# Ledger of designs, part 10: peptides against a protein of PDB entry 8BZL

Target 1, 228 residues: chain A of PDB entry 8BZL
Amino acid sequence: SYDRAITVFSPDGHLFQVEYAQEAVKKGSTAVGVRGRDIVVLGVEKKSVAKLQDERTVRKICALDDNVCMAFAGLTADARIVINRARVECQSHRLTVEDPVTVEYITRYIASLKQRYTQSNGRRPFGISALIVGFDFDGTPRLYQTDPSGTYHAWKANAIGRGAKSVREFLEKNYTDEAIETDDLTIKLVIKALLEVVQSGGKNIELAVMRRDQSLKILNPEEIEKYV
Target 2, 242 residues: chain B of PDB entry 8BZL
Amino acid sequence: SRRYDSRTTIFSPEGRLYQVEYAMEAIGHAGTCLGILANDGVLLAAERRNIHKLLDEVFFSEKIYKLNEDMACSVAGITSDANVLTNELRLIAQRYLLQYQEPIPCEQLVTALCDIKQAYTQFGGKRPFGVSLLYIGWDKHYGFQLYQSDPSGNYGGWKATCIGNNSAAAVSMLKQDYKEGEMTLKSALALAIKVLNKTMDVSKLSAEKVEIATLTRENGKTVIRVLKQKEVEQLIKKHEEE

## One batch from the design tools (peptide; made by RFdiffusion4, then SolubleMPNN)

Design b1_p8_6_s1 (from b1_p8_6 with S8E)
Fold by OpenDDE base, seed 3:
Structure b1_p8_6_s1 (fold): chain B 228 residues (1-228), chain C 242 residues (1-242), chain A 8 residues (1-8)
Amino acid sequence: as target 1 above (228 residues)
Amino acid sequence: as target 2 above (242 residues)
Amino acid sequence: SNADLLFE
């Protein structure tokens, strides 16, 4: 039926494979992004790393460029493909345009890539959503979200993955200008948002912070506990 | 659910890729492969199931493949798929060497193959490879390394891990006995024998049924060595005496 | 489960 075909519309206008890819995203661990005044913060639910697994190879948050980082939810292998292509594009842009990408530009690139995989008869959609954060060259903090359909929007705050609904509800209630007045408050907001769905407190949270003109910083567990 | 089982590159209504999951299930029926990282080396140990008396050429290693001077892998799953993937690994490594005049970093080789595996889960008309791999290697960036990859194109680095038959039990044993920071290659070899003895579906572990390779550094060079049968026998004997 | 191993 229509749900088996990769690139066909249902009678009611649905692309079932895209919708099912969105369901795949919901199987991923929760990720949250918040745009502050002069900071962008990504928080993720730590997947229980197997005892003997090297933590270095488990990355839910990654840098796309010096000024852009990304968190994802969904199929890990699909995410790697998207990340690699995005990184190549970021470098290509620096070489050809002589400026780093804007957060919107790279988001649009990723979105376009995803969209093409919804319209090709020989390809399934990517089973990932992404939160893309960073700073434009003018110093403006940005947060974007992409989904499997290739749609993208700018956000003040958003969440993806298994606990996204609860996290979004929290953010809708608690995201205020006062709540993001300082970098520390912004970080606290992300932690509080994640704690809505993450059990066992700060030990199961990974946080990445990017400040203006600074590189991506992954907070260590001790640093996270200071905000809890 | 069965309606989505036949197509290789479609999501189920629940967002699952059943063919990838089934490929992973198939690997569970393959011979056991272990990898253990030590301070002074890394090893692969694999079950040799095809002891056919009529096999003319004792392949030096049925399940362990040298990829280049700095890397080797073991495979669990469909043999034909394994042959294709191991050949591809060698080609990728050689192309890199030719292009950059240095050996490919270990993780980069793993990811290159994983990208191929992923493609076979996303592009129509293709099925997932029914193969998981363990990779051992050395590079100047991270030293000794152990990786595992599966049919999805996912991979991870490990201190110790297992794929194939009874892998869950093996991993449990490794978690119990692996001593972080204290693992010598000698202790790793002993641990490998211990785990294989319990996880292999054999009444008695014999050297004929086990392949072991070690990767070490000697005089600034990587040395990949497949243990001789006599060496494996000694390891088994030592284990039995304990 | 195998399914759980595919997602992050």
Scores: peptide ipSAE 0.352, ipTM 0.777, DockQ to the pose 0.769
Fold by OpenDDE base, seed 1:
Structure b1_p8_6_s1 (fold): chain B 228 residues (1-228), chain C 242 residues (1-242), chain A 8 residues (1-8)
Amino acid sequence: as target 1 above (228 residues)
Amino acid sequence: as target 2 above (242 residues)
Amino acid sequence: SNADLLFE
């Protein structure tokens, strides 16, 4: 009976709407993030973009600021709301503090936003998880994950969405210091991880790379094929 | 599972938003609307179901709405919901114009409305809007544009797409016949008639049952024109002769 | 399915 209410505790202490929001995330396409030595890489499964769809408007990876980007899994419309708020916060931070946000800061902001939507009876949780990557102003690469509950953690590598379990299992086995020794190896690791769940190879993968002191770069299909 | 079907903002155990899905299903039974992007313009074509014999020859577009000087939309779904959203679009566009002294970029207008739609899926006490929209427009950033949005607040840009009744079949036909980079407005109009003829639940396509609007650029200005019935008749006739 | 259209 309690699972009908917007985000209330069950007698056994469960927040069913949060758990169900996590199930919504699993319906999203797979996203993977890997932190290298001087690089952060996001990879996402391309949903078959409808032939007539404008690819510009299908973005699973987005910049939050010059030093931070995010991939998400789950409800697309929910993601847009989170992204917009995060972008506003990044700009606000630059104006007020005169420095870009740290990756942890913006992650915490997003997490707090999500958490608030789990506590109000007038709102449902966001049906998204996010991988947030970037560089702090000191040049440290960071990877964070947040889920519908508002929980967040720092990761070396992680995955979200439909194939996340398989991808994580792969990463647990293959993420080594040697595997991320170079930027190219780090990119290869992400591709290999995604190929565990993505069919038809590199054509169905979108990759974003952020290197130290460089802007976000989305790799084109030809560039991705070089790593396959 | 039924206990989640009636609540507007509740995730099912499987992570589904049934009310949003049901709204989308309802739209599938609405009149067909299609949009086609061409090199020299963009068009909307919509099924007209209500033929009001008593309406004065006021070129009343039932399903196609001018939003501002640079944008128009068509709606599939609940008429009352459509009216609310189209009015909101006009207000958003006007507020932007007043604030920035330039027309709102097409995508920004679409996203602004989509944020409203999304809110109606997340905040308690609200139901999803039972409408999908096609947007056509021109701006200095991307030129001619076509967008589609649904009750979830999701949207996308398209070269050609369809909403409403038999939309899947229409989209399939568009995929087959749309030639990227070679689409003129003339060819787009012909394609629209072709698709509507096959996807509308009518034995014979007639001009009285179809609304078509084109958006073009003339002398550095956007021109939105609803085709006259005679023009639509000519397009249908041409199609029948082919 | 309509459900599939909601998620990315």
Scores: peptide ipSAE 0.336, ipTM 0.764, DockQ to the pose 0.795
Fold by OpenDDE base, seed 2:
Structure b1_p8_6_s1 (fold): chain B 228 residues (1-228), chain C 242 residues (1-242), chain A 8 residues (1-8)
Amino acid sequence: as target 1 above (228 residues)
Amino acid sequence: as target 2 above (242 residues)
Amino acid sequence: SNADLLFE
């Protein structure tokens, strides 16, 4: 039998499907986001790409718009749905409002989408968390996180996925104004944070950088090794 | 525990989608299908299991479907599900062509179907499709392409891959023998036969049990060709002689 | 595992 109401409250007031979706997120590889002064950086643990797999089709970091990018942890197919809807919204906003979305706006949109899937009949929660980074039109760097529940918050730095706890602990200790004083230092901070959970060094890290008034740049392995 | 096994689109306490996993497991029992990307083309090779002497019409291809002029796919899993999905692929491709007056890019067709598959894992009242697909195609954006999709709606591009029975072993063999940048369609065909010979649960590989399709470019046009039985026999014979 | 293939 299919449940019309998949996500329901338990007797003790828990939404188990949301909590279980959060467990699904923990099965995803680690993603890290750090907000610098004039830079936002996303780092992700590369899942071992099968030798014969096209790397082009394996991406944890994607652009939502020119000024916003996202990393996720959890169900890949779920993420694609969220990404596509977010992209459509970004474009729609440009057409209707004649300005790009703020990072908060698109985060709220994604969060609202996720929340609806926790309350809609016949729908399960999205099994993804996301780190959303970018720049507002005023040049302010932003980092947000969303969870399967549809909650979202702004962060200086955060992590999601299987190694998130360790990475967050590292960031809590090492995120200082001095540590993000320059773009390079910010990048180094992300790499160091990921290295807490990623084995075999820089080869298993994907790094994306967005600077003020610049498009998303995915660093190649050689560029990453310079920071290691 | 049984509660999560019987209900579609529900997370387990551990964050697992058991119905999707079970659908993937079911595909492992289907006939083997291989895809190999070469420099000058791409191919699908599929196991044909239903050989009935009393079949009135010899279906040229049981498992390989032409989607449009630039794409074909092979399926592993539940036949009825496969028929629905292949039909949907054709419809999507045709609608795109009508709307934009150009063929749908290969990856867009794959993703469109993957979104459908994903929906069947998230929306209640539906079970996942018990089907994995291999897609071969050509477009002006990326040239020759090979994709694999599974019941979850996940997909990936591949140089070579396998779905269905003994897929893990086949993939291992492909990893060993696939030479990046040096793969010709001819060598890919030979590799396909080699892998099928080892992965199919048959004592002897025969042409009647293997379907092969190639996708090439000739004079600026995509050509999708299903190999004739005689051609497959020759490939098998050549392999046996090596 | 099949489970691992679902997650990225």
Scores: peptide ipSAE 0.229, ipTM 0.673, DockQ to the pose 0.795

Design b1_p8_6_s1 (from b1_p8_6 with S8E)
Fold by OpenDDE base, seed 5:
Structure b1_p8_6_s1 (fold): chain B 228 residues (1-228), chain C 242 residues (1-242), chain A 8 residues (1-8)
Amino acid sequence: as target 1 above (228 residues)
Amino acid sequence: as target 2 above (242 residues)
Amino acid sequence: SNADLLFE
């Protein structure tokens, strides 16, 4: 049955299902990641939570381990699968290697998972891109991005989702050593970047901050307003 | 467009999963189910479409399923799919209990099933489940809880929500009348009747066409109770008098 | 839309 060959090459060498999965990512809300000197910051556009919806269950930023967190854009259910697999791997690594994962390691794991779903019969690609941030054991802040193809790269700053182009353009212009000189400036940079695409100011932004040897902190709206 | 409609769930050029969207559309034609979270309990109310006197009353409910001692669910969509998923929920809950010697947290059970649903949207040779579920439960972590899941494997927690036929209208009514922080189970029951009366495709709401289950805590134990027909009649009567 | 419900 032709149903087994989901992701195949076109005559001109394209993997259309991967490209279409990338289009799915663009339907997701915007996420931005910035690596500072001693801080990593994730910001996401808050989807308008329905009045009767529990905000607790609407999470675009999640911890993978104590030293790694992830933001995503694209299919929510697909993201959950990736997150769960990554969390299991982080725990497995701690048990087998007796050290937490490096940010690069877990990124590579996620990337490999995604890649397999682009090549395995009877599987469609994940409709998700992810920004993965954290600290290595040596205290180095890291930012990685993955896409549906399973590619990954390290970044100083990047964005994914529907407003990613505008946010990236902003970051390309404004990401300087001076702009990330302090933790507060780094946070401010993320907020300013998101404000390029987010309406109604800080109320529609979720921010997560991870500092060296500290746990992931999700900023409350009042804390965000201090930076606007 | 049609090329992406007839095959295993694949992305359209625009990044859409049409088979999942179509499954969700199909659920819109199913009987109405609603859930309401109160301070002292949580309830499910569902439209009963199969009213046959010869049906064995031993069944818990047509559309409401007890999952374990602390959780129940209601389904909208394909009955056969619903049966498979509800059985899976029971198995997951039981396996967890055996492994950890404590009941599965509500959200974990929901998530476990949602992962299965998601898989049926990603793996070839599978179609999405044509089912949405409402889950009610209690656990020591979050107390009383209400969740909704759809064919995509997406889920969310709710104070009140509705699935199935006329769900959008029901949700609008719930948004208008739901008083956050002040909702008692009694008021929730009244609200459920009010919403069902307006959203069900029936000329007159009758107790035989409505199933209601409540989940409460009594003496440190969860109690899941399906309301008797007489109790539902009283609720309907009270609504008609207002 | 149903499509919008699938994405975050």
Scores: peptide ipSAE 0.224, ipTM 0.677, DockQ to the pose 0.771

Design b1_p8_6_s2 (from b1_p8_6 with F7Y S8L)
Fold by OpenDDE base, seed 1:
Structure b1_p8_6_s2 (fold): chain B 228 residues (1-228), chain C 242 residues (1-242), chain A 8 residues (1-8)
Amino acid sequence: as target 1 above (228 residues)
Amino acid sequence: as target 2 above (242 residues)
Amino acid sequence: SNADLLYL
């Protein structure tokens, strides 16, 4: 009976709407994030973009600021709301503090936003998880994940979406210091991880790379094939 | 499952928003609307279901709405919801113009409405809008553009797409016949007629049952024109002769 | 399916 109400506790202490929002995330295509030594990499499964669809408008990876990017899994419209709020916060921070946000700061902001939507009876949870990567102003690479509950943690590597379990299992086995020794190896690790769940190789993968003191780079298909 | 079917903002155990899905399903039963992007323009073609016999030679667009000087849209779904959203689009566009002294970029107008749609899927006490929209426009950033949005607040840019009745079949035909980089407005009009002829639940396509609008650039200005019935008749005739 | 269109 309680699972029909917007985000209330069940007698056994479950927040069913949050759990169900997590199920919504699993309906999204897979995204993976890996923190290297001096690089952060996001990889996503390309949904088959309809032949006549403008690829520009289908983005699973987006910049939040010059030093932060995000991949998400789950409800696309929900993601847009979160992304826009995060972008505004990044700009606001630059104006008020005169420094870019830390990756942790913006993650915490997003997490807090999500959490608020779990506590109001007038709102449903966001049906998205996010991988947030970037560099702090001190040059430290960061990877965070947040889920519909508003929980967030720092990770070396993680995955979200449909194939996340398999990808995480792969990363748990293959994430070593040697595997991330170079930027290229780190990129290869992400590709290999995605290939656990993505069919048809590099053509169905989108990769975003952020290196220290560099802007976000989306790799083209030819660049991706070099790592396959 | 039924316990979630009637709630507007409740996730099912499987993570589904049934009311949004049902709104999308309802749109599938609405009149067909299609959009096609060409190199020299963009068009909307829509099924007209209501023939206003009592109109005194006033050209009436049932499904195609001018939003501003640079954009128009077509709607499939609940008429009252469509009216609310099209009015909101006009207001958003006007407010932007007043604030920035330039026309709102096409995608920004689309996203602004999509954020409203999304809110009606997330906030309690609201139902999803039972409408999908096609947007055509021109701006200095991307030139001619075609967008589609649905009740969820999702949107995408398209070279060609369709909403409403038999939209899946229409999209399949568009995928087959659309030639990227070679599409003229003339060829787009012909393609629109071809697709409508096959996807509308009519034995024979007639000009009275079709609305077509084109958006072009002339002398550095956007021109939005609704085709006259005679022009549509000519397009249909040409198609029948091929 | 309509459901598939909602998620990325």
Scores: peptide ipSAE 0.360, ipTM 0.746, DockQ to the pose 0.804
Fold by OpenDDE base, seed 5:
Structure b1_p8_6_s2 (fold): chain B 228 residues (1-228), chain C 242 residues (1-242), chain A 8 residues (1-8)
Amino acid sequence: as target 1 above (228 residues)
Amino acid sequence: as target 2 above (242 residues)
Amino acid sequence: SNADLLYL
């Protein structure tokens, strides 16, 4: 049955299901990642949580391991599958190699997973992009992005989701060595970048910070307001 | 548009999964189910549509299913799909218990099923489950909990929520009347009756048309109890007197 | 909308 061919080439060489999955990503709220000198920062636009909904269960930023975290944009349920697979791989790597994953390694794993879902019969692409940040064992901060196609690249700064274009344009203009000279300046850069697309200031922003040899820290609203 | 409607697991040009959206729409036609989290317990209240005197009363409930000693769920949608998913929930819970010698945390059970639901939205030759679930439970990590999941495999924790017919109106009423931090199980039961009375497509709310289960802690054990018809009648009567 | 519930 032709129903098995989910992702096929068009006559003009396009993988439409991959392109359409990229459109699914644009339906997600904005996420931004910035690599500083000794810090990596993820910022996300908070989705308006329903009054009776538990905010704990609405997360765009998650830890993959002690040294790696991820923000995503797109299909929430798809993201959970990727996150779970990545977490298992991080633990498996620790057991088999006796070292934590590098940020590049886990990014490549996620990218490979996504790519397989673009080429396997009876599977649609994942409708998510991800920003993956962390520290390698040598203390080098890293930022990677993956998209539904399974491509990945290292970035100094990038954004995904509905407002990604505007945020990227801001980052292209404002990401300088001076702008990331300190941890605080790096955090401010992320906030300013998100404010290009987020209404109502710091109340609608979630920030996660990872410093060298430190665990992921999610900033509380009061901490965010200090940077606005 | 129609080309994307006929295929179970493809994106539209706009990045939409129409089969998942249609499954969610179908649930809107199912009987109303609501959940309310209280300080001293959590409850499910569901519309009973199949009122037949010849049905075997041995059944726990038409729409409320005990999953393990610490969790129950209510379902809205396709009955056959619901039966498959509730059985899977029980199996997942038992496998966890056998493996770890402790009960599965509530959110982990919900997530495990949601991963299955998600798979049915991503793998070809499968349709989404036409079912939303409300989960109530207790664990040592978060205490009393209420979760909702949909055909996409998405889920969330709630203080109070509703699925099925007139769910939007029910949620609005819950938002108005739910007092965060002050909700007792008694007040939650009263609120459940109030909301069901307004949202069920019935001329008069009767105890035969409502199923209510409560989950409480007694002497360090979880107690899941389906209210007797007489108890539900008393709740309805009390509401009518207010 | 149902669509909005699917995306983060």
Scores: peptide ipSAE 0.267, ipTM 0.697, DockQ to the pose 0.747
Fold by OpenDDE base, seed 3:
Structure b1_p8_6_s2 (fold): chain B 228 residues (1-228), chain C 242 residues (1-242), chain A 8 residues (1-8)
Amino acid sequence: as target 1 above (228 residues)
Amino acid sequence: as target 2 above (242 residues)
Amino acid sequence: SNADLLYL
């Protein structure tokens, strides 16, 4: 059957393994990204960490470079592979071009990587979507999304994972220029968006903030509660 | 569902990798392995199932492998797969040492193997490794460390964890009895015996059926020691007296 | 479940 072959089109033009990889993404916890005026914010639903597990090793948000960070939803091991390759590319770009990557560049790299894994007979698609945020060297904040197919687009705001539909519906209604007028309002928007799907309030949310010319900051629970 | 069970590197319509899930299920049939992190060391405790009287060489450790001077691991799952992966770990560690003239950081060794495991879930013509590992180690970055990895290529750091047979029950017991910040290696050893006594499918825990290794720091060097049978007997005896 | 362990 066409759904069993990695690199075959169905009669109606579908790549079933890519679609099924998108279903794998929906098994991931929710991630949301919002581009503000001078800030980019990633928010994620915290997966319940086992009591004896080291939280340091459970990361849904990671830095790709000083100016770029990524949240993902889907297969954890697949995400690690993509993250590692993206980090190598970011460093390679700095060495060869003498400038950091643009957010679009690294997004396109990740997208191309994913696309190649949809077209090789010996490889399955990556079971991940990613929200990639950061600042270009000109100080422009950017938000991109990639999916298992290798498509990518720029967004003002978006969500991936299990609760993505509800979060997107919220963002479509509430993302306005007024709602992102300040950094604090932008952070509040992300929190409110996540609260559409996250139970038990701010304790189950992780937030990452990147401001212009600043490193990625992961907010502590006390900082998050100030915005709730 | 069964239509997707035969291919190792395809998603089901629900986005599941059944062969990876089945590999994880296979590990549940392996002997119990425990790892416990203490303030002054880290330990592995493993069930020894193959007590065959006709075994000529008493392998000093059936389930615990020294990887380098700073790391050891324990395995649960398919023995042949375990041998391949433990050999690969040693090779990765040696290549790193040769290249950088320093020992590989613990997490980097774990992730390097996990990337291999992941590849066997993504590349056609390959099956997942039917093996989970516990890693103990010391490095200058994070000190004493305990990691767990599974057939998916996922891993995590732990204060205490269990893989193999009755792992869920063992983890539950560890959650109840593990005292954060107060764990000495001595208390960790006692806890390991307590948990193994309840989780091993044996009528009576004996030193012959248990392998224990400790990793400590002495005079600025890592010391990996497999406990002698007499030492394990003393631990068991102490537990029985409590 | 084993399935739940694979996804983040």
Scores: peptide ipSAE 0.386, ipTM 0.780, DockQ to the pose 0.764

Design b1_p8_6_s2 (from b1_p8_6 with F7Y S8L)
Fold by OpenDDE base, seed 2:
Structure b1_p8_6_s2 (fold): chain B 228 residues (1-228), chain C 242 residues (1-242), chain A 8 residues (1-8)
Amino acid sequence: as target 1 above (228 residues)
Amino acid sequence: as target 2 above (242 residues)
Amino acid sequence: SNADLLYL
């Protein structure tokens, strides 16, 4: 019987399971998102892939649709569920509305999904935060963040995961109109931000770039090193 | 503290899913299973623990299961849980085949089961499956493949990996001896025997205690073969001579 | 640790 009410209010009004899910996010490696003028950039700390592991199966950045991608921090298996549902929704939207989702729409969908898992009987919160970036049909770059609670907000720049605090502090100091004036500068900003918490430089960074009217591009290590 | 240990789908204050971690720990007590990807095939090698002289039927494979014509798996963990999951894998594969008139891609089958596993970590009233799986397969998308999945519903592709008893030591050995790009199925078999010999808690490795299956491509068809005891004996003998 | 395997 007690397994029905996993996420309940404490006497002081806290949803401890949501807060603890946020702690699960902090166990994830750092992810950073930055909105430029005509670019959105996601950067993630590469978890040390085991020597014999196929890197193809270790992804922190994924496409949700042609115009939207997501980075996450937290429980990997939880993330897969969210990603799959988001992808289905993106495709469904294209079929029913005959237009791709806006970044806000799909963010709201993900947020609503997360929120339901904080209130549904017999379900625990998702142990993930996500940075969702992309372009709306009008060419406007967008960055959103979602948390285990189902809250979401639009950002100019943000970070999630274990090093998020340090990265955010860096971004608060260094995110200026001048710092994002060009695509290259925006990419450099993300790299510099990640280097606040990532050891051993560019080898441990994965970068994804989406430019206006372009698909998601994952930068190779050589491309990343050019910005370091 | 105990409150979080007793409930199957609750985060600890530190953001941990203890029941999932405990399920993973339980797998460490199971017999060793190895998977090795080669250029010309992929193999599973598993420890056979249940050797009973009074068994009426010699099970050809205790731990290795054919899933479809293009995939097989090995299991480590709770036997009853393993049976449920292997059956589900077969059903998923069959439903896909019926729906699409083509075999399910290897990773899709793995992810389908992983989504089930994940659900058992998130939905109340269910405990995690106390099972890890190694999957071997071939498809037209990625060719020969090796995957590992755990109770969390996490999975990964591997060139070589191990689950079950002494898996950490086995993985360490695999990391040392696995030669990327140069691994033949023959060399993979030899490596499997080498690793099992060191990781199994037996004084002497015997063919009766080892199950090996290979997945190869012959004439554009996938061939899954469980090695005969005599073949395994030959592999062991060869290793002892080296 | 097993815990570390759960998180990305």
Scores: peptide ipSAE 0.260, ipTM 0.690, DockQ to the pose 0.782

